# Peptides against a protein of PDB entry 3ZOQ, part 42

Target 1, 223 residues: chain A of PDB entry 3ZOQ
Amino acid sequence: QLLQDSWWNQLKEEFEKPYYQELREMLKREYAEQTIYPDSRDIFNALHYTSYDDVKVVILGQDPYHGPGQAQGLSFSVKPGVKQPPSLKNIFLELQQDIGCSIPNHGSLVSWAKQGVLLLNTVLTVRRGQANSHKGKGWERLTDRIIDVLSERERPVIFILWGRHAQMKKERIDTSKHFIIESTHPSPFSARNGFFGSRPFSRANAYLEKMGEAPIDWCIKDL

## One batch from the design tools (peptide; made by RFdiffusion4, then SolubleMPNN)

Design b2_p13_4_s2 (from b2_p13_4, 7 letters changed)
Fold by OpenDDE base, seed 2:
Structure b2_p13_4_s2 (fold): chain B 223 residues (1-223), chain A 13 residues (1-13)
Amino acid sequence: as target 1 above (223 residues)
Amino acid sequence: MEEREARDPFEWE
């Protein structure tokens, strides 16, 4: 099976549907003919690092970074040794201002993922140098289902929705039992319009504490 | 370890 048991039980039916088979065939062609990111083995890293049952927080991104060596299958995250992209730098600036964390010397958010932060992109692949090149090819239907099954889960989830694209998913979230943290996107084009000062990290931990759950250690150690 | 061994979705589906 492609996914660990907790996710497979929720999503296995999607992988048998025609839309996903078409997506899969498209991806096979793309990976064969083009440079596609992330590595094919890393596409589902968000689901590999964070089980369905262990999800505490969801952070939605759009699609992977499209530069060499950047994407690692986690929204906003980059592999160690890679220069931090502008949006990620702003995330760390807000993290520092919000809860006092130091700026890490790398951009890997794996430590968040291991604590139950699902770092999910809406689209899980991209062609080199071509942002949103795989938009509308089927990923959105799968990732919508991921949001749906989390929304249907009894144990509450915190959804952090930065920017308009992520916020369009609000209609899929049962706000009677789940929590939403919204702001503008951390992009340099929008961060000053509400992302800075939004304090998503402390707010998320406050909700976790109210639910009787352990807070996330958002501070990232240097490598 | 920052990199976790992942499965190839084209082989494992």
Scores: peptide ipSAE 0.018, ipTM 0.551, DockQ to the pose 0.032
Fold by OpenDDE base, seed 3:
Structure b2_p13_4_s2 (fold): chain B 223 residues (1-223), chain A 13 residues (1-13)
Amino acid sequence: as target 1 above (223 residues)
Amino acid sequence: MEEREARDPFEWE
């Protein structure tokens, strides 16, 4: 099976549907003919690092970074040794101001994922140098289903929705059970309009504590 | 950080 048991039980039927088979065939061609990111083995890393039952927080991104060596299958995250993209730098600036964490010397958010932070892009692949090149090809239907099955879960989830694209998914989230943290996007174009000072990390932990759950250790150690 | 070797989405395993 493609996914670990907890996610497979929720999503296995999607992988048999025509839309995903068409997506899969498209991706096979794309990976054969183009440079596609992330590595095909890393596409579902968000689901590999964070089980369905262990999800505490969801952070939605749009699509992967499209530069060499950047994307690692986690929203906003970059592989160690890769220069931190502007949005990620702003995320770390807010993290520092919010809860006092130091700025890490790398951009990997794997430590968040391992603690139950689902770092999900709505589109899971991209052509080199072509942002949104795989938009509307079927990923959104799968990732919508991921949001749906989390929304249907009895145990509450915290959804962090930065910017308009992520906030469009709010309609799929049962706000009677789940908690939403919204702000402008961490992009340099929008961060000063509400992202900075939004304190999503402390707010998420406050909600987790209220639920009787362990907070996230958001501070990232240097490598 | 250790990266998990993920399964290929083009294969069932």
Scores: peptide ipSAE 0.018, ipTM 0.547, DockQ to the pose 0.032
Fold by OpenDDE base, seed 4:
Structure b2_p13_4_s2 (fold): chain B 223 residues (1-223), chain A 13 residues (1-13)
Amino acid sequence: as target 1 above (223 residues)
Amino acid sequence: MEEREARDPFEWE
């Protein structure tokens, strides 16, 4: 069993499908012949940290960071000791302006994941130095299924969709049950066009409180 | 913050 029970019950059939078997064989070759990120043991970290039943918020990313030591299987997150990428810096700037959190001395978002924030990339692997190198290889079908099974869940989810790539998934989300928070991407190329001032963290907590759920403690402690 | 170890999805050594 690859995943913990709650996710396995939702996704086990995907892993038996031809597309995933082909993806798996491709990835075996890639990891053997190329430097691939994240570590193969970390590919499903988003699902390991946040169970299917515990998901409160989803934040969609594109694909993992492609530099050494960066990717930890969580969207936008980097391992402690790794320089914060520009998009992550902007996320923390918005966090500070939105709800007054200090900017942490590291880039790990594990504390969010442990509280029910699913930090999911649509593509879960990447070649070193080659952004989107594993696009269109099968990951999108699996991650679409992850979105689908969350959309089908009775207990509401909040989807934070930064930028066009994430927003393309909106059609898969039942907005009669689930809440969407949309803005431009936190990238330096787009953040000033709507991400800054979008206040996604306070808005997410407002929805959680309305649902009768505990809000997320978005503030990240220094290590 | 703790890093979790996960099973290898490819079951390769």
Scores: peptide ipSAE 0.017, ipTM 0.556, DockQ to the pose 0.032
Fold by OpenDDE base, seed 5:
Parts: sequence; structure tokens; C-alpha cells
Structure b2_p13_4_s2 (fold): chain B 223 residues (1-223), chain A 13 residues (1-13)
Amino acid sequence: as target 1 above (223 residues)
Amino acid sequence: MEEREARDPFEWE
């Protein structure tokens, strides 16, 4: 099976649907004919690192970084040794200002994922140098279902929705059970219009504590 | 702003 049991039990029916079969065939062609990111083995890393039951927080991204060696199947995250993209730098600036974490010497958010932060892009693949090149090809239907099954979960989830693209998913989230943290996107184009000072990390931990759950250790250690 | 993000969500120089 493609996913670990907890996610497979929630999503297995999606993988049998025509839209996903078409997506899969498209991806086979794309990976054969183009340079596609992330590595095909890393496409579902967000679901590999964070089980369905272990999800505490969701951070939605748009699609993977489209440069060499960057994308690792986690929203906003880059592989160690990769220069931190501007949005990620701003995320770390807000993290520092919010809860006092040092800015790490790398951009890997794997430590968040391992603690229950689902770092989900709405589109899970991209062509080299072509942002949104795989938009509208079927990923959004799958990732909508991921949001739906989390929304249906009894145990509350915290959704962090940066920017309009992520916020468009708000209608799929049962706010009677789940918490939403919204702000402008961490992009340099929008960060100063609400992202900075939004304190999503401390706010998320405050909700976790209210629910009697362990907070996320958002601070990332240097490598 | 968000339209600009959609155009270049990663803001590569």
C-alpha cells in the first residue's frame, strides 16, 4: 500500500478513483519526460512523517518548491544544505519573534512533522522552474479529501492558513471542532500585512494546552 | 498581494 495504515484507511478509496488514476498516469509521463519535484519517493512525505491520528497541526502550502534539491514533500520545508527560501526565512523570523526560537542553519521542518505538524501542500508535485505547473491535475481533490477526513476527526486539529489560497479551504473545516489560525502569507509580498506578529506558533500551542495535549517544540536545532 | 503570491509563491530572485 502507498501510505501507512492510518492514512490508508482514510484515503484508500481516493486512489481507486478515476481522477487519481489519471493523475498517476500524468505523473508517470511527467517524471519520465520532465524534471519533477520532489523526488517521487518524497511526494507523500507529509503523510509519512505524520500519521492521521498523530496530526495536531496542519500548515497548508500551495505546491512544492521548483528548484533543484529544494522540495522534500513538506510544505515550506527544504532539504538540509538548501538556501532558505524567502517565505521560510520569514516563517523563522516570526518563530523567533513569537516564541524566541533561534533561526536554524537549515530549512528542514521534519522535526515539526515528527511531532504532529502536517506540512501539506494542496498540490504535491511541480515541474522544474514552473510554479503551479501541476495545478488542476487532480492533487487538489486528494488534498481536499485529506482536509475533509481531518475535519471529520473527533480529536481537534489546528489549521494554520497563511494567505488566500490556504484560507479558501476554511469552508471544508468544521470550526465547531477544530481551530483555525489565519494570517497573510509569509511571502515578502504579504508578510508585513499581517503574517508578522500573527504569532501562529504560540497560538497553536495555547490551543494544544487547552485540549490537554503536549505542545509542539517549534524550535529547530542546528545541524 | 495574494495574486502576487500566486504568480511567484516562492519569490525567487
Scores: peptide ipSAE 0.042, ipTM 0.738, DockQ to the pose 0.122; fails the geometry check

Design b2_p13_4_s3 (from b2_p13_4, 7 letters changed)
Fold by OpenDDE base, seed 5:
Structure b2_p13_4_s3 (fold): chain B 223 residues (1-223), chain A 13 residues (1-13)
Amino acid sequence: as target 1 above (223 residues)
Amino acid sequence: DAEVEARDPFEWE
């Protein structure tokens, strides 16, 4: 099976649906004919690192980084040794200002994923140098289902929704059970309009503690 | 940190 049991039990029916079969066939062609990111084996890394039951926090991104060696199947995250993209730099600046973490010498958010932070893009693949090139091809239907099954979960989830694209998913989230943290996007184009000072990390941890759950260690160690 | 084992999503199972 493609996914670990906890996610497979929630999503297996999606993979048999025509839309996903069409998406899969499209992706096979794309990966064969063009440079696609992330590596095909890394597409579902967000679900591999964070089980359905272990999700505490969701951070939604749009689509993967489209430069060489950047994307690793986690929203906003880049592989070690890769220069931190502007949005990620701003995330770390806010992290430092919010809870005092040092700026790490790398951009990998795997440590968050391992603690129950689902780093999910709404679109899980991209052509090299072509942002949003795989938008509207079927990923959004799958990732909407991921949001839906999390919304249906009895144990509460914290959704961090940066920017309008992520915030459009709020209609799928049962806010009677789940907590939403909203701000502008960490992009240089929007960060000064509300992302900076939004303190999403301390707010998420405060909510986790209120629920009787262990907080996230958001601080990332140098490699 | 150890990476999770990656699987090919395009394999026919």
Scores: peptide ipSAE 0.024, ipTM 0.648, DockQ to the pose 0.030
Fold by OpenDDE base, seed 1:
Structure b2_p13_4_s3 (fold): chain B 223 residues (1-223), chain A 13 residues (1-13)
Amino acid sequence: as target 1 above (223 residues)
Amino acid sequence: DAEVEARDPFEWE
């Protein structure tokens, strides 16, 4: 069994479908012949850290970081000891301005994942140095299904959609039940056009409180 | 903090 029970019950049928079998065979070859990120054991870390039932917030990314030692199977997150990428630095700047958190000395978002923040990329693997190299290979179909089963869940979810790529998934989300927080992407190319000052962290917690749920502790401790 | 056990999705059956 690839996933823990709550996700497996929602997604097991996808893993039996031809598209995923083809994706799996492709990935076996890729991992054998090339340097692929993240480590194969880390591909589904977002689902490992955050169960289907425990999801409170979803943050969508595109694909993993493609540099050595960076990706750890969580959107925007980097392993401890790795230099914070520009987008992640901007996320922490907004976090500081939004709710007063200190900028951490590392880039791991595992503490968010453990609290119910699903840090999901739409594509879950990448070749070293080749951004979007695994785009259109089957991951998007699986991750669309992840969004679908969350949208179908009775208990509301908060979706944080940074940039146009993530916002394209809004059509799959039942906005009569679920909350959407939208802004420009935290990338240096777009952050000043609406990401800064968007206050996604305090807004997410305001929705959680309205639903009678515990807020996320967004502040990340130093390691 | 304990890390979640990672599983290899490509284990041969």
Scores: peptide ipSAE 0.022, ipTM 0.630, DockQ to the pose 0.028
Fold by OpenDDE base, seed 3:
Structure b2_p13_4_s3 (fold): chain B 223 residues (1-223), chain A 13 residues (1-13)
Amino acid sequence: as target 1 above (223 residues)
Amino acid sequence: DAEVEARDPFEWE
């Protein structure tokens, strides 16, 4: 099976649906004919690192980084040794101001994923140098289902929704059970309009503590 | 850190 048991039990029916089969066939052609990111084995890394049952926090991105060696199958995350993209730099600046963490010497967010932070893009693949090139091809239907099954879960989830694209998913989230942290996007074009000073990390941990759960260690160690 | 075993989503079952 493609996914570990907890996610497979929630999503197995999606992989049998025509839309996903069409998406899969499209992706096979794309990976054969174009440079596509991330590596095909890394597409579902967000679900591999964070089980359905272990999800504490969700951070939604749009689509993967489209430069060489960047995308890691996790929203906003880049592989070690890759220069931190502007949005990620701003995330770390807010992290430092919010809870005092040092800025790490790399951009990998795997340590968050392993603690229950689902780093999910709404679109899971991209052509090299072509942002949003796989928008509207079927990924959004699968990732909407991921949001839906988390919303249906009895154990509460914290959704961090940066910018309008992520905030459009709010209608799928049962706010009677789940918590939402909203701000402008960490992009240099929007960060000063509300992302900076939004303190999403301390706020997320405050909700976790209220729920009787262990907080996330958001501080990332140097490699 | 145990590296998650990467699975090819295009492998035929």
Scores: peptide ipSAE 0.026, ipTM 0.654, DockQ to the pose 0.028
Fold by OpenDDE base, seed 4:
Structure b2_p13_4_s3 (fold): chain B 223 residues (1-223), chain A 13 residues (1-13)
Amino acid sequence: as target 1 above (223 residues)
Amino acid sequence: DAEVEARDPFEWE
């Protein structure tokens, strides 16, 4: 069993489908012949850290960071000791402005994942130095199913959709049950056009409190 | 904080 029970019960049928078998065979070749990120054991870290039942918030990314030691299977997150990428720096700047958190000395978002923030990329692997190299190979079908089963869940979810790529998934989300927080992407190319000042962290916590759930402690401690 | 035990998705083949 690849996933913990709560996700396995939702997704087990996907892993038996031809598209995933083809994806798996492709990935086996890729990991054998190329440098692929994240480590194969870390591909499903978002689902390992945050159970299906424990998901409170979803933050969608596109694909993993493609540099050495960066990706850890969580959207926007980097391993400790890795320089914070520009988008992540902007996320922390907005976090500071939104709710007063200090900028952490590392880029790991594991503390968010452990609190029910699903840090999901739509594509879960990438070749070293080749952004979007695994786009259109089958991951999007699986991650669409992840969004679908969360949308079908009775307990509401908050979806944070930064930029157009993530916002394209809005059509799969039942907005009669679930909450959407949208803005421009935290990338330096778009952050000043709406991401800064969007206050996604306080807004997410406001929805959680309204639902009678514990808010996320978004502040990240130094390591 | 305990680390989550990661599994290799290509195990058993």
Scores: peptide ipSAE 0.024, ipTM 0.650, DockQ to the pose 0.029

Design b2_p13_4_s4 (from b2_p13_4, 7 letters changed)
Fold by OpenDDE base, seed 1:
Structure b2_p13_4_s4 (fold): chain B 223 residues (1-223), chain A 13 residues (1-13)
Amino acid sequence: as target 1 above (223 residues)
Amino acid sequence: DEEILARDPFWHE
């Protein structure tokens, strides 16, 4: 099966639906004929690293980085050895100011994923050099379902929604049960308008502690 | 991690 059991139980029916079958056929062609990111093995890394039951926090992104060697199937995250993109640099700046973490010498957020931070893009693939090239091809339906099944989960989730694109998903989230942290996007174009000083990391941990859950160790060690 | 890297959404086609 494609996913770990906890996710498979929630999503297996989606993979049999016509929309996903069509998406899959498109992707097979794209990966054969174009340069597509991330590597096909990494498309579902967010779900591989963080099981359905282990999700504590969700951070939504739009689509993968479209440069060589960057995307690793986790929103905002880049492979070790890759220069940190501007938005990610700002995330680390806020992390430092929020809870005192040092800025890491790499951009991999895998350590967050392994602790229950679902780093989910709404679109999971992209053509090299062509941002949003796979928008509207079927990924959004699957990722909407991911949000839906998390919203339906009895155990509460914290959703961190940076920017308007992510915030549009609020309508799918039961806010009587789940907690939302909103601010402007960490992009250089918007970070100074509300992202900086929003302290999403300490706020998320404060809520986790109130729920009796272990907080996230947001600090990332150098590699 | 090795198991994760072995996962192919296209069934190795």
Scores: peptide ipSAE 0.026, ipTM 0.613, DockQ to the pose 0.030
Fold by OpenDDE base, seed 3:
Structure b2_p13_4_s4 (fold): chain B 223 residues (1-223), chain A 13 residues (1-13)
Amino acid sequence: as target 1 above (223 residues)
Amino acid sequence: DEEILARDPFWHE
């Protein structure tokens, strides 16, 4: 099976549907003919690092970084040794101001993922140098289903929705059970209009504490 | 980063 048991039980039917088979065939061609990110084995890393049952927080991104060696299958995250993209730098600036964490010397958010932060892009692949090149090809239907099955879960989830694209998914979330943290996007074009000072990390932990759950250790150690 | 063995999403044909 493609995914670990907890996610497979929620999503296995999607992988048999025509839309996903068409997406898969498209991706096979793309990976053969183009440079596609992330590595095909890393496409579902968000689901590999964070099981369905272990999800505490969801952070939605749009699509992967499209430069060499950047994307590792986690929203906003970059592999160690890769220069931190502008949005990620702003995330770390807010993290520092929010809860006092030092800015790490790398951009890997794997430590968040291992603690139950689902770092999900709505589109899971991209052509090198071509942002949004795989938009509208089928990923959104799968990732919508991921949001849906989390929304249907009895145990509450915290959704952090930065910017308009992520906030469009709010209609799929049962706010009677789940918590939403919204602000402008961490992009340099929007961060000063509401992202900075939004304190999503402390707010997320406050919700977790109310639920009687362990907070996320958002601070990232240097490598 | 810890390596997780992941299946190729195209493993089944």
Scores: peptide ipSAE 0.030, ipTM 0.655, DockQ to the pose 0.030
Fold by OpenDDE base, seed 4:
Structure b2_p13_4_s4 (fold): chain B 223 residues (1-223), chain A 13 residues (1-13)
Amino acid sequence: as target 1 above (223 residues)
Amino acid sequence: DEEILARDPFWHE
């Protein structure tokens, strides 16, 4: 079976559906004919690093970074050695202001993923230099299902929804048992309108502690 | 991680 066992139990039916098979065939052509990000081995990294049962927090992104060497299959995250994109820089600024973490010398959020932070983009691939080029091709149906099965989970999840795109998914989340942290997007265009000072990291940990779970160590060590 | 890749939904039918 595919993925970690707990994800496979939740998603196996999706991978058998025509929409995903068509998406996969499209992607096979795209990867063969064009430069697509992330690397095809990294598309499902969010699910590989964080099992269904281990999800504590979800951070939704739109689609992967579309520049060389950036995307690693985790929302907002970039591979070590890559310049931190503006939104990620703002995320680290808020992290520092919120809970006192130092700004790391890299942009990899893998340490969050390994602790149960599902760093999920709603669209999991993109053509080089063409933001949203794979929008409406089938990813949204799969990632909506990921949100749905997490919403249906008995053990509560914390959803961090930055900006309008992510917040549109709120209707799929059972707020009677799950927690939502909303603010404007960390983008330079919106961060000063509510993201800065929103303190999503301390708030997420406060919810985790209330649920009797270990908090996330949000501080990222230098490499 | 080869074990993870061996179970990847994109790489396998």
Scores: peptide ipSAE 0.475, ipTM 0.877, DockQ to the pose 0.028
Fold by OpenDDE base, seed 2:
Structure b2_p13_4_s4 (fold): chain B 223 residues (1-223), chain A 13 residues (1-13)
Amino acid sequence: as target 1 above (223 residues)
Amino acid sequence: DEEILARDPFWHE
C-alpha cells in the first residue's frame, strides 16, 4: 500500500478512482520527460511523517518549491543545505517574534511534522522552474479529501491558513470541532499585511493546551 | 518510517 495504515484507511478509495489514475499517468509522463519536484519518493512525505491520528496542526501550502534540491514533500520546508526561501525566512521571523525561537541554520520543518504538524500542499508536484504547472491535474481532489477526512475526525485539529488560496478551504472545515488560524501569506508580497504579528505558533499551542494536548515545540535546532 | 519514505508511488500503486 502507498500510505501508512492510518491514512490508507481514510484515503485508499481515492487512489482507485479514475481521476487519480489519470493523475498518476500524467505524473509518469512528467517525471519521464521533465524535471519534476519533489523526488517521486517524497511526494507523500507529509502523510508519511504525520499519521492521520497524530495530526494536531495543518499548515497548507499551494505547491512545492520548483528549484533544484528545494522541495522536501512538506509545505514550506526545504532540505538541509538549501538556502531558505523568502516565505520560509518570514515564517522564521514570525516564529522568533511570536515565541522567541532562534532562526535555524537550515529550512527543514521535519521536526514539526514529527510532532503532528501536517505540512500539506494542495498540489504535490511541480515542474522545475514552473510554479503551478501541475495545478488542476487531480491533486486538489485528493488533498481536498485529506482536509475532509480530517474535518470529519472527532479529535480536533488546528488549521493554519495563510493567504487566500489556503483560506478557500475553510468551507471544508467543521469549525464546530476544529480551529482555524488565518492571516495573509508569509510571502514578502503579503507578510506585512497581516502575517507578521499574527502569532500562529503561540495561538496553535494555546488551542492544543485547551484540548489537553501537548504543545508543539516549534523551535528548530541547528543541524 | 524509513521504509514508507523510500517508496516510489508510481511503482507501489
Scores: peptide ipSAE 0.024, ipTM 0.631, DockQ to the pose 0.029

Design b2_p13_5_s1 (from b2_p13_5, 5 letters changed)
Fold by OpenDDE base, seed 4:
Structure b2_p13_5_s1 (fold): chain B 223 residues (1-223), chain A 13 residues (1-13)
Amino acid sequence: as target 1 above (223 residues)
Amino acid sequence: EEEAAINASKAAS
C-alpha cells in the first residue's frame, strides 16, 4: 500500500477512483518525459511524517517548489542546504516576532511535521520551472478529501490558511469542532498586508492548550 | 492575482 495504515484507511477509496488512476497515469508520463518535483518517493511525505490520528495543525500550500533540490514533499519546506525561498524567510521572520524563535540556518520544517503539523500542498507535484503546472489534474480532489476526513474527525484540528486559495477550503471545515487561523500569504507580495503580525504560531498553541494538548515546539534548531 | 504572486515568489527563490 501507498500510505501508512491511518491514512490508508481514510483515503483508500480515493485511490480506487477513476480520477486518481488518470492522475497516476499522467504522473507516470510526466516523470518519464519531464523533470518533476519532488522526487516521486517524496510526494506523500506530509502524510508519512504526520499520521491521520496525530494531526494537530494543518498548514496549506499551493504546490511544490519547482527548482532543483528544493521540494521535499512538505508545504513551504526545503531540504537542508537549500537557500530559503522568500515566503519561507517571511514565515521565519513572523516566527521570530511571534514567539522569539531564532531564524534557523536551513529551511526544513520536518521537525514541525514530526510534532503533528501536516504540511499539505493542494497540488503535490510540479514540472521544473513551471509553477502550478499540475493544477487541475486530480490532486485537488485527493487533497480536498484529506481536508474532509480531518474535518470529520472527532478530535479537533487547527487549520492555518494563508492567502485566498487556502481560505477557499473553509467551506469544507466544520468550525463547530475545528479552529481556523487566517491571514494574507507569507509571499513578499502580500506578507505586509496582514501576514506579519498575525502571530499564527502562538495562536495555534493557545488553541492546543485549550484543547488539553501539548503545544508545538515551533522553534527550529540549526543543523 | 494571488497565484501570480505566489508563482513569482517561487521564481525569485
Scores: peptide ipSAE 0.509, ipTM 0.926, DockQ to the pose 0.738
Fold by OpenDDE base, seed 3:
Structure b2_p13_5_s1 (fold): chain B 223 residues (1-223), chain A 13 residues (1-13)
Amino acid sequence: as target 1 above (223 residues)
Amino acid sequence: EEEAAINASKAAS
């Protein structure tokens, strides 16, 4: 897999490190012996759709969906034709209440990614039916570096941190340059404790406008 | 705790 030049320049040193080589070897075994999601060619889709320089907003997730045909390498996103998972349904409910968007008939967030929304999971692969099965295998070190190089960027970034796991990354973010939007997770187990009514989409756009940047068109067209 | 909830939510997809 070859990344865009902008990301390659930021991450090339990581790919040469022993931890990443060990991760790569682990993944080769996993993809050969288990059903792993997403497709190996889709692992870095978040970086493919959104270059380092084009990042405006970051939305952090835990790890990919672990069901057939779901994960497409973007946090919270599912391929068209796939039933929307509960957390994604709640994201769209908040989107509707926040800025009036209709709920789309699919769950693909590619249109967000193409506009500069980096849909990043902290762990980028998963075994079928085994949530967070690739936790602690090396992905977190790479994705921490992704957060770090964005934090070091002079052009401001908006970090949307849903839930405590994502919020643990706050210490890596220079809040003198970057903006953080926090709430509880969109999961049905936590959404009613603060996610609903948090209005992350309008708040993100308000900050972008204050910085003189084009807002995100968060509304998603039906397919 | 939250991880367990997230995992359970994904299982219910």
Scores: peptide ipSAE 0.505, ipTM 0.927, DockQ to the pose 0.750
Fold by OpenDDE base, seed 5:
Structure b2_p13_5_s1 (fold): chain B 223 residues (1-223), chain A 13 residues (1-13)
Amino acid sequence: as target 1 above (223 residues)
Amino acid sequence: EEEAAINASKAAS
């Protein structure tokens, strides 16, 4: 709820809307009555680590991991010390094959976020053990707005859209200004159908260089 | 369905 100024300027009107107030009330009940992830203080970590103006790349996810200690408010990312989920493992495998990065001994993507990679889920909370349990509760309207304001930004953004859910957001992205990288989802159920070999990391950096921007250091150091 | 697959992947951890 407390955001960096750059995001606040873009989203402040959303927080005053009835849908968000209803979402907030729902979340109050959920956090009080059930175990909800991530920690309430971490819900907006993606926006905390990556300001509106600093966004270079967006990676869209569905919703947070629903196991203890996993979600840290960043799509696909897990807190240090947490076993890497299957999709994340595949992301690192592709990273290794794409640009030669070593597989890190943790699953935190904070280093990406700090470089301008917005790790955004379309739904920002989840009940323990119940994947996508907060779907359709209002988050999508807010995160759609996040996509919209980025699309409206003059400075180009690279959108990495893994899977059909993320790709449904293409219609909200002005491709006259922004670049989209698409493939199947890194999930074990879909990674072999196009994610592996898609080389999103080198492709993103190539586009950043074309724009005269610093590339992302995608390689993650061990902790 | 992709959502089901994603959900299953998360459940497996």
Scores: peptide ipSAE 0.493, ipTM 0.924, DockQ to the pose 0.707
Fold by OpenDDE base, seed 2:
Structure b2_p13_5_s1 (fold): chain B 223 residues (1-223), chain A 13 residues (1-13)
Amino acid sequence: as target 1 above (223 residues)
Amino acid sequence: EEEAAINASKAAS
């Protein structure tokens, strides 16, 4: 559980708590007995790519993709060479319609993460082929704390909350300081109910401009 | 249910 200093300072107390100790023990068993995604070394990639102080935007996901080679520790993102999942395809469709970006030939969102987009799942691990199988095992408490410490940060953050699950975190966000962009989830089952046309990317950049910060280059180059 | 939809979407990858 190696984290950057900025995140460690914010989360170190959590790692000593019983819930996290129990989570770790559970994960040890899971990784030993079953195929778990992402690779254990990639669990905290979102925090590795985006330091606490560098967070500009947060995009919340549910849990990692559960297929081989997909998850890379970033919400909605897949490793290069992996077929883009339906929700991600819809994200890129909205990106194209919103700000004119071309649809990339891969699904890696690392370029966003490196610019300050925290691609955080509420649950950070999953069993192969079993969506949300690690729900309720302790991750939510840690990721809630991540949201909390960001909410407490003086420098504003933009939270992009797609779907009801993510939107349940609104109560933890101080909207006197931070901005929230909401819509339905990019899933094919919900995207047409509000996600398409929500223009989260241009809206996020508009807020960044208001704050005097550099906008995110959301366009993703082909590999 | 949104969770079910999300889960189904992931399975369809």
Scores: peptide ipSAE 0.499, ipTM 0.926, DockQ to the pose 0.792

